# Designs tried in a protein design run: peptides against a protein of PDB entry 6GMG. Part 147

Target 1, 331 residues: chain A of PDB entry 6GMG
Amino acid sequence: DSDDRVTPPAEPLDRMPDPYRPSYGRAETVVNNYIRKWQQVYSHRDGRKQQMTEEQREWLSYGCVGVTWVNSGQYPTNRLAFASFDEDRFKNELKNGRPRSGETRAEFEGRVAKESFDEEKGFQRAREVASVMNRALENAHDESAYLDNLKKELANGNDALRNEDARSPFYSALRNTPSFKERNGGNHDPSRMKAVIYSKHFWSGQDRSSSADKRKYGDPDAFRPAPGTGLVDMSRDRNIPRSPTSPGEGFVNFDYGWFGAQTEADADKTVWTHGNHYHAPNGSLGAMHVYESKFRNWSEGYSDFDRGAYVITFIPKSWNTAPDKVKQGWP

## One batch from the design tools (peptide; made by RFdiffusion4, then SolubleMPNN)

Design b2_p10_8_s2 (from b2_p10_8, 7 letters changed)
Fold by OpenDDE base, seed 5:
Structure b2_p10_8_s2 (fold): chain B 331 residues (1-331), chain A 10 residues (1-10)
Amino acid sequence: as target 1 above (331 residues)
Amino acid sequence: MNSNLNIKPP
């Protein structure tokens, strides 16, 4: 099915987008029209509008991951991920709750675990950490200065992240960002970079050696954040979809949503950009569509997924793919 | 590469 993927054609640099259409509280458009908007709003490098390159259009054509890919400048590695899990709620619901009619014990436990994650608190944790990182970046002209600043900031806030190993994804994230090392990017100058956020939805029951029930209904113990830091170990995320619970049922492996670096304090008013599937205009799936959703619409997710992580990466400040304010739809 | 393509539910 992936063989019918097509790279969207180039759009003229000055072509204005057609109006987006509303769709269940979100704004929706076809991928080519998103390219038009992207060129007008997000394409700027050093203040100059750019045409989306063939390479970028190819990245975008992969669907929701493509939206994050083109805006972050790299394929998502998901190493620096955050979430929030209410352990007390989980234990209480397991103890005092009962399976619904027709619900198996495994299904009940999986559901309770899913509901014990707080998407808003997970998002807020990522924003908090991104803010700390941005302060550490601001006047640091080499990596050593950045790391020193970061440690000081964490110490001042008594943040548990201060205890992370120097080789952890938290401290190594900047040096492992390709755009940081690029001449036209960060050029090894941390002060030229800023922290950005995207989100990934995925399935917890990915262990092939586990029970079929965990693969069908979720693994309640998988992909929980570490206490204090909120860090999620994503090393076991292999992009394996949920197992079917009935004949003919199928699930997708992930969903990605791009937030960037919006400064809107109200989480409910933030805008998340994501795609429905890879671009196949002549195939059974059809053309790729891009959605700009409010946080409520994004965080709701789908039955395909029982985990949400909020991931931090970095982009050059000279890029406009992560502006302070994102406007939903067009015009 | 193909395995990393997503299909969003409607």
Scores: peptide ipSAE 0.042, ipTM 0.770, DockQ to the pose 0.153
Fold by OpenDDE base, seed 3:
Structure b2_p10_8_s2 (fold): chain B 331 residues (1-331), chain A 10 residues (1-10)
Amino acid sequence: as target 1 above (331 residues)
Amino acid sequence: MNSNLNIKPP
């Protein structure tokens, strides 16, 4: 229930942020202070600092998804998602492993499946693909040229993505990006766009027709990446939270983390920006807080989720919401 | 850690 959601007020363009505070290895601040930082660091269009618009502030107010929304320029569609799953580990643990004391078979299988995902490898796959896409974009002045470049790059690397259908999310992602079509965005010129990455945490057991056990403990077979490509079919993600296992227990439906286009080679040093909940300063949840977390803090996730996906989308190069370097906190 | 409660926009 987001009825008590409030749009944060505007911040003066030249107002500097207050210092962030350390929180469990993260840098944390209230949403209004993040707006101040955003205006100083990320707001630039064609090199000019901009005040966050009312529309952007409204997007941001939705919490973790709002952080990704304001920085990507669109509500996440999650169509081009990547992950890494160790099938051999999964099979071996199911065969040779045993449930822990008090753990049901369903709980055991769900846990083993969750643990068989490699967040770091999933992230690296997304970065690899984003890099390929960026090379394909660089000298392409129409979509046809982009697609041709992309196919050539994939062929050179013997990447299984070369076998994807022309209508797949992989090939259609650019054309389906609103900012690509905008006059002040890409203006239908691929060379004006760049690939960016965000991550989504969510629950695997979302099928209402499945067993209660899968809804409570996870669906071991759901949302696995395709071998070779690493693509995850996200079509069945309906933002349904984990089912309670006990009375009074409740889970959150998703978490989003914004990475952008950082060039830091060490995954552990990358910074992920996310929010705790929608902004409700007068409600029970309180004001929205924004976190800038290192990869370890982000990838750890919560018990609410048993899946992580790394999603590629596009933004105009004229935007500064995805800089090469992101500094954690302030100053 | 603070509670992470996020809801999809309508």
Scores: peptide ipSAE 0.036, ipTM 0.747, DockQ to the pose 0.426
Fold by OpenDDE base, seed 1:
Structure b2_p10_8_s2 (fold): chain B 331 residues (1-331), chain A 10 residues (1-10)
Amino acid sequence: as target 1 above (331 residues)
Amino acid sequence: MNSNLNIKPP
């Protein structure tokens, strides 16, 4: 599907970005201009600016996932994911609500399930957990110390995550991060790493053995967070798009948004960076554009998706791809 | 590896 994808050319290290343009409450620019901004703002390793490498430019060229890829340093695995679901609202609406005019029962149930997720609470849960992890990382110089610290932090907060299995993605996430093991990254020292967050939008109705209605209108029971922990089992997410409901209709398989490690307490003021599609300057899709959206714009999503997950991963503290403050657009 | 094809902003 991306056979016409092209890797954006290199940009001089000291080239300043052109001004971004407003786009539906977002800041928008072409991918090459984002590379310029990235080099000025996010490229720093140990405080020194870096030119985006050919490999990184290639990662970026994949679109929305490319933005998360280049900033996290690895292709998203989505294993440590959080969400918030209001079970009482869901049950009540199913019992007492009614389908809209022309809405099928399956469509109604899918919509009610989608609306029962709280994106802000899901995001806040991920931030809470990331903060706990960061405290556990701070003075830990080996994985054993990190895990001990993590368990203590969870116990102190009476967090249900303390009851997770040792094999859970929650406890294995750090050791499974390539940059943690790299000499110029974490070098197996947890105190050199920090937790970061990105978000994925996707479709719930991905089970091919389920009804056609679930594939068209959503599976109300799929990808719900576990009570207490907020963890979402992402193992059944296979990047399968929503099924068409009419001839000629088509949907995209996912969207990714990069948050990083912003410290802004007001969720509505946080900035999310994402791309529209893979870079195809000579193809029908055209050049890739990068958007910097406020949380409201990001969390709104599209009709292509009925699930949103907030995922935690790790990057070296020496990287500046996840600064405390992110400014929208340029200048 | 997967890429998103086309997402239209609202």
Scores: peptide ipSAE 0.044, ipTM 0.771, DockQ to the pose 0.148
Fold by OpenDDE base, seed 4:
Structure b2_p10_8_s2 (fold): chain B 331 residues (1-331), chain A 10 residues (1-10)
Amino acid sequence: as target 1 above (331 residues)
Amino acid sequence: MNSNLNIKPP
């Protein structure tokens, strides 16, 4: 699996990054250089720059998920996920469209479903919800106060999330965040926390009990957002990759992109940080590279995936892993 | 384009 994975070595706290390299409209660098940037820009705890710990470097070494892991402080659980799906477009295309030349019916349906998701609207929904949560957190000094504030905010906006069960991922997300409970984190004080966003790309056809066609071409009915709320049930996402459609073809299990809490209103100008694979400098895959992509580059995705979700979690305000402004590349 | 080869932790 990842037997040749290596933890990147420590970088001196005062070492400046080398310049990033432009690549396909994004900024690219090797993982060690990202660690240097991270220490200069994102490492601050309570305003003090920190060296990336061995544990954090180990997390980072796992690739794209590692970038989200080190910045969010926990392995992604993906429970509070949002997306946007155009049901009318989907139904209309199935009814009035037809398979392309050489395209099977299953392939056609899978493609139409994929194309019926709107990454930008999904992202916007997550940002909207994160904003509501941040307002609810602002002056709440215990979880009860936070939940009361949250319900009030949702009621004022007539948001369908107000009807979610108290045990739903939406209401339970904060209490299930380890850093919320830490003394040097939230210390059980919601006002010390803020909502942050990351994105996951994955494959819809993961059900082993389904047809081979769904595993190869996608399951059109899987991982759709609930109407009104935009919530996606991620419980059946088991990090299973797409099945090959031809001999020798292989697909990756997922991709993660870190956004954090950028305040840039224009989605196209937001920066997403992600990795290509786990760090294997002595293996066939080679060293891990980190990319800082604009939304256009991130949301494009790969043929490996037919779903995108935008996930909300929380970090302490004392962390600087999710600043208001993210600068692409270096310098 | 660059390819992704990502693995989850154990």
Scores: peptide ipSAE 0.036, ipTM 0.747, DockQ to the pose 0.434

Design b2_p10_8_s3 (from b2_p10_8, 5 letters changed)
Fold by OpenDDE base, seed 3:
Structure b2_p10_8_s3 (fold): chain B 331 residues (1-331), chain A 10 residues (1-10)
Amino acid sequence: as target 1 above (331 residues)
Amino acid sequence: MNSNRNITPP
């Protein structure tokens, strides 16, 4: 996929970013300039600004997933994912609606399913759960204490997540986070960690054993959240892109957007950071660009994707990759 | 590991 991928060169620690380019409500810049911003704003460990390491620059070079990777500290596993699906709307539209002119039944069903997802509610659910997790983390100095706190919080809120299995991604997410176990990270102390959020856009029709129509137009039944918890089973997401519907048509495999731990209450004012493609300055794709988008711009997605999930992971509180406030662009 | 391809915001 990325044979011509190149690791961006190092940027001097004190080099200030060039101004970002505003475009349709987004702020855009080339990857090297994002590295400059990252070093000034997000690089801090224990309050000290750090140069982005070669390893981190390599992670970043992978495109949109690289942005999430460098900020979360690990390649996205997407195990703890949330979404919101309006089952009543879906059923009603299937029953009472009709295909548009020239639209096949499969296209119609795929579209109706896509439109039945509520990105804002999905994001809000993830934020709600992250908040609960953060409360459970605050005074927990071992995993057992964290889990006990979490169960108590869920019980108090009568949240269906309290019924999840102990091996569920919901309960196992912290222990499966590498930075939690690192000496300079969590050091096995939950109170040193915080929950963060990123989003993934992907295609529902990934089952090779399914009909061609589902691969082309979406699988209406795939990757739906559980009604009570909002959890999405991501185990069948294999990063398979949408199948072409016409000769020469091609689709992208996924998109990732980094939110972190912003405290802005208005979803529409939150900033999502993402990349356009892997860094290939000498290739056909060109240099990687990084976008800082408002929620409306991010959640709109592309025709390449018919699913959006909001994923929770954890980072050490000593990292500044997920600040309370994110400013769009530069300066 | 997988990388995304060309996504161009409108």
Scores: peptide ipSAE 0.058, ipTM 0.799, DockQ to the pose 0.147
Fold by OpenDDE base, seed 4:
Structure b2_p10_8_s3 (fold): chain B 331 residues (1-331), chain A 10 residues (1-10)
Amino acid sequence: as target 1 above (331 residues)
Amino acid sequence: MNSNRNITPP
């Protein structure tokens, strides 16, 4: 948390956005201008534009997580997370590879582990699962019907998720979604909900009981997806940043990117919305900026992070925060 | 509640 965080002021509902700034495949704007775009494009409830509320503006002010928060309607819990890890590549590189000049063994192992994750395959797995869930939701008017449909869909596809426990994040995600229970949301009707996706980048070396090397260079064994399902146990993610490797070095705790429910089949053409930091117009960090990035720009990540997860949650179909098509920038 | 610090995209 930051003491200098400020909630952006309200924007008139009819205020059109200023043009975004294009930069290296991204579209960038200040948070106030994103609010304008959001009101014009994403704010619709039952087809009617809405002014972003003070509460929503406060959520948004938290930075990258704020973008996901305002669009998903809840603070990310990250329980239903997917990734793809190439175990064979990892083992082979550890066995046959060697540290670079000046690279320690711990640095080498951490780097090899990071490079063994496939962001695109992780994203595709999440999309696959979201599609299955959406089919299960379509005509289900209570949770029992949804769960039955889901199990049938998984069985038909011979998906390993069919073997998950009933209490797993996979099966419990819908019932644990606040908007599902809201009268003006799902109203306990699964058919009024749809699956959506966001992504989190974070650091693997968060265990304080582990070696300093793991905290500095990554924990090669942490936050790997389960074989078959692709599920990542996120329970040990406590938003702890990477430890400095040199004096004066500092790292960010996490990054979040909002995808929603875009139907674009080409991953490279999908748009990811994220923020740079919490809004501090009068502080050293300055005003929050919002970026709309192509997948290649999002998935590239930063040295601050060595893990990426793609998370499924749910929103009411009456919301327009996750449209089928997202246009990058403005106009 | 956590927020991210300064991330500067290229």
Scores: peptide ipSAE 0.058, ipTM 0.801, DockQ to the pose 0.148
Fold by OpenDDE base, seed 2:
Formats: C-alpha cells, structure tokens, sequence
Structure b2_p10_8_s3 (fold): chain B 331 residues (1-331), chain A 10 residues (1-10)
C-alpha cells in the first residue's frame, strides 16, 4: 500500500521550524517541519549540524518506523526487546474475572493478557539494561573488553541476563550494529557508542497456524517476556496486523516510538517521537505527520496493538539524535 | 520495506 509514498524534499540547513501544534496532549507537525527541527537539534555529527540526506529523508518517509530509522541509523531489527508481564494479575483475572457482556472467551483472554503488560515497568527494565550497557561501554576499546565489562556488571547486580548465551541478542547487539563498524561511527570502539531505546507496538496474534480468534482478539501466550531477564522473543513478529473482526475493518501493522537516551528519571516526563503513516502528500493518507508524545500518550497505544516492547540498540556518541533532554514541540 | 498505515490519535 506504499505505492503513494513520496520522499520529502530537502530543507535548507538554516531553515527554522514552524511552531508545532498541540494535538491531544502531544506536539504535532508535518514531516517537512520535523526535518527542519531535526536539522537544528538532532542532526549534529561531532557537534556540527548536518542537512538530512536524501537517504535519511527516504527512511523518514516510511512513517513511524522512519522516525526510529533516521534517528537510530538503521532499520529496526527489534532483537533486544524488553517488556514486563504480571503473571499473577493474568492468572487471577482469568480465574476470577468474567467476560463482559457480548465479549467472547477469546476476546476476554486477549484483553486480560494485554492488560497484564506493564508498559512503565517494561520501559524501566530497558532503561536499567541500557544503563548497564553504557557503563560497560565507557572505557572499553574493543568488543572483548565490552563483553567482559557487561559480564562483570551483571554479576555485580545479580542480573539474570548474565546467563544469556554469547550469541543472544543481548551480547551480540553491539557487534551487529552497522554504525559501530563505521569509520565515522564507532570505528569498532565500544567507548564511542551509547545505548539507546525505542519502542514498538504490534499485534500478538500473528501465528497463521493458530485460531482465527487469536488473530482477531490476541494470543494471550505470545510475546511474553522471559522471567528474570524481561527479554521478549521477537522472532515471530513479522509485522502482521490484527485480523479484522468485521467486514471493512482494518488495522495498522505496527507503531514505533523513538526515545533515545533521555536522562529524565520520571518516565511520565519523557518524550517519544513517532509518525502517523508513510508520507503520501498526493495520496489518500496525506502528508506524514510527526508527533512528540509524553510517555502516557505513547504507552496508551491503539486497539490495533496488544503488545509493547522496549528495544535497545546503539548509536555513536558523536550523533545528537539521542540527547539527554528532548524538548517537546517547537519552540 | 514495511511502513505503517494511517494512525489517528484519539
């Protein structure tokens, strides 16, 4: 359906953004204006502003994933994902709860599972792990040193991640980051990299071999975090949207929100940047809009999705796409 | 390459 996608035109490097508009507690603007803001605020490489390249503009044009793509420097792989699931709540509600009027058993179970995820705790876990990783990166000048530091940090904290296999996404994430290997990026020096976070919303009922009910109302058992680590196996996430429950109904395949490396301790005050759809100024969808949302706005999600994951990746410290503080909107 | 469809904030 992306046949109408258009790459936004270049914006002059010195062009200042127009003011963002408030939208349901968010700051909202059109994609070209976000490019202007991006160039002024986030484009810096080694302290120098950069014009968003044609390639970057093309990435951005893909919508919500484009925002994460342009800021992380790579298409999201979602391999190192975290969530929090309240098993006790889930079991209790299944046992003692009842379907709502007109709600099928499958709908009930799917809803209960969705409600048993804690977005804030999932985000907190990702931040905790990112912090550990950043400490491990700080003085590591090769991958071996980084990995050794990680193991030590995890041991000191008695973190279950210490038991992960060397090939796990946790330990392999850095080496699999293209910007880590780039000469003008990390140049294979871990100390030049930092951990960053983005979030993905998606549908649990993606297994085509499962019941239609699971595809329509969610798979209660899918994409749960592993106990202790909080890791979510994302291997079965193939960007399949929720199945329609009625004729004419359609759901979005995913949503991505960029957090980066904000240091704000209060989760509710953190800013998440995301897009509404691919850029189609001459199509039915219209121009892409970019939203800067507070955590509450982001984590609320949509009925299209019943899972949220918080993913860790890495960017060079020389990039300014993940500053310590993000200001919502413009000015 | 995958892209998201129209999301309308409430």
Amino acid sequence: as target 1 above (331 residues)
Amino acid sequence: MNSNRNITPP
Scores: peptide ipSAE 0.059, ipTM 0.797, DockQ to the pose 0.146
Fold by OpenDDE base, seed 1:
Parts: structure tokens; sequence; C-alpha cells
Structure b2_p10_8_s3 (fold): chain B 331 residues (1-331), chain A 10 residues (1-10)
């Protein structure tokens, strides 16, 4: 943790946000103003607005992960992650493609691997699975009923996830969600919970025992989704950033984007909420800014990252942090 | 806990 991180001050519950400003197709505001919006729009518990607590403000202050943290209610574990990888494209490009001028073989392979991931299809897979899970949750009043419903839904759809182990992240995700067990949350009632989605961007070359080239340019074989399920094994993601390729170069460890449970069918019209960095108003980084981005803006990512995953978790239906529609900006 | 550093959209 950076020593210059500061927890944003409390905002009065009834304070209205200032207008957001456009920023390269995004809506942008400072973190304090996002807190104001959050209290007006997303803070509702059982239909009542809530002031963002000191704890929640502290979570938020961590930057992009903080946005997901405050809205999901827990620090991201990333265990139930999905992606889409075009194996045929990858093989074909490796076989028939050539490095660009000045591009090393390792750079070429890393780039080809990165480009073989389809962010839209990965997101679609996560939404599909979340939909199945939500159907399984709807009338289940204990975990056993939820799991039975889930298996039936998967069988009906001939989904490969039906073959996952009972202890897999897929089946264990609900029971491992703190808010599911909370009295004011799910209270161990699956029907009080709903599936939500966030996304993580990260670096593939995190294995310290691998070659320097993989750490610098990506590991083409790392963090691929399993065929059929689309599940990504995230166990090796240790939030290690890309290794510098030149002196003085540094990369960010991750980026998180919050989607929630939007019902917009067109992926391009979905809104993703994320932060630029931890809040350091008196430091060199400055105040944290929050962005509400369209999918194109979010999914483009940065050179810091060569992997994207779409993660499913759960929140109580009584929370309003994942509404059906998200309006970009303010008003 | 991990925090992200500066990310500046293009």
Amino acid sequence: as target 1 above (331 residues)
Amino acid sequence: MNSNRNITPP
C-alpha cells in the first residue's frame, strides 16, 4: 500500500453530485463526487439511501479495485472468471504470421496471444452463466436447492460447466460470498442473492520461474480459458505487473471495471465503472478519478495488460449497486 | 491490499 493513500471524507447524504465531464467518450469525475452519486443512486439498502461508510470510503480509495470492492461488498477474489480465446486464430497467426519490423519473436507471440482473446465473447459468456445462475437462485431457499437448480439448468443447456467439481469455484462461489451469510444480506437464502459481473485486466507473464521474455512480452500459454466452460484458472494471478522492457519503464498491476447486472443486450452500450488510481490528493498521483466507460472504452485496456477476465460474484438483491440500467455520468 | 497506480486513458 502506498503511504500517501487517503480515505475520502464523508459526503452529506443529500448532497447532489456535480456534473460529470466528458473524457474521450467516457464520463469522468473526482472520487468525492462519485461518492455523492453513489449515495443518490447506488447506496440503497432495502430501498433506503445510505451514506457511504468510512469503511466503504476506505475501500473505494484503493482505485479501480476500490470501485468494484465497494459495489460488490468484498475484495475481488476473481475465482469465477471467464474469457474467450480463439485457438484457431492463435495457431494460424503463429504459423503463417510474421513479426513486425523491430518486433522480437517473443513480442510477436505475446501480441498474437493477446489478440486471440475476444473480450466481447468473454463478456457474453459471463453474462450467459450469470443468467443461468440467476435462474437457479430465483426460487432456491437453501444452497442445496440452488445447486440442484444450477445443475438442471446446465444439463438442459448442455453446458460443460455441469461437469465441474462440487468444490470448484463455479459451485462454491455462492457459499464463499460473505454477504450471502449475513443476516441483512442473503441470510443463507439463495433467492435473496443475484449474480453480478466485473472485469479484471492483468498481465499473463507473472511466473517468476519463466523466461524474462515472457515476463516482458507476455506468456502466450497463460490464463487461457478451459475449452467448453470458458473458465480461467486465476490461481496464478498474483497481481504482478508486466516487467519493464527499458530502464525507468513501469506498469500497473491491474485494472478493474464494475458492470453489475445491467440488462442492456447490446454489449457496446453497457457501462463500466472504474478508477484511475488510489486516492492521493496530496501526493504526486493526485485525487482519484472515477470513469464510467462504454464497453469499447473499457475493453480496449492498456499496454500494461494482455489478459482480460470477466468475473461473476454475488450481491444481495436488496442492494442497489447493480441496477438493471446504469446511466453514464451526471445528471 | 493491492492498489493500482496511475492509469491515464488515451
Scores: peptide ipSAE 0.058, ipTM 0.797, DockQ to the pose 0.146

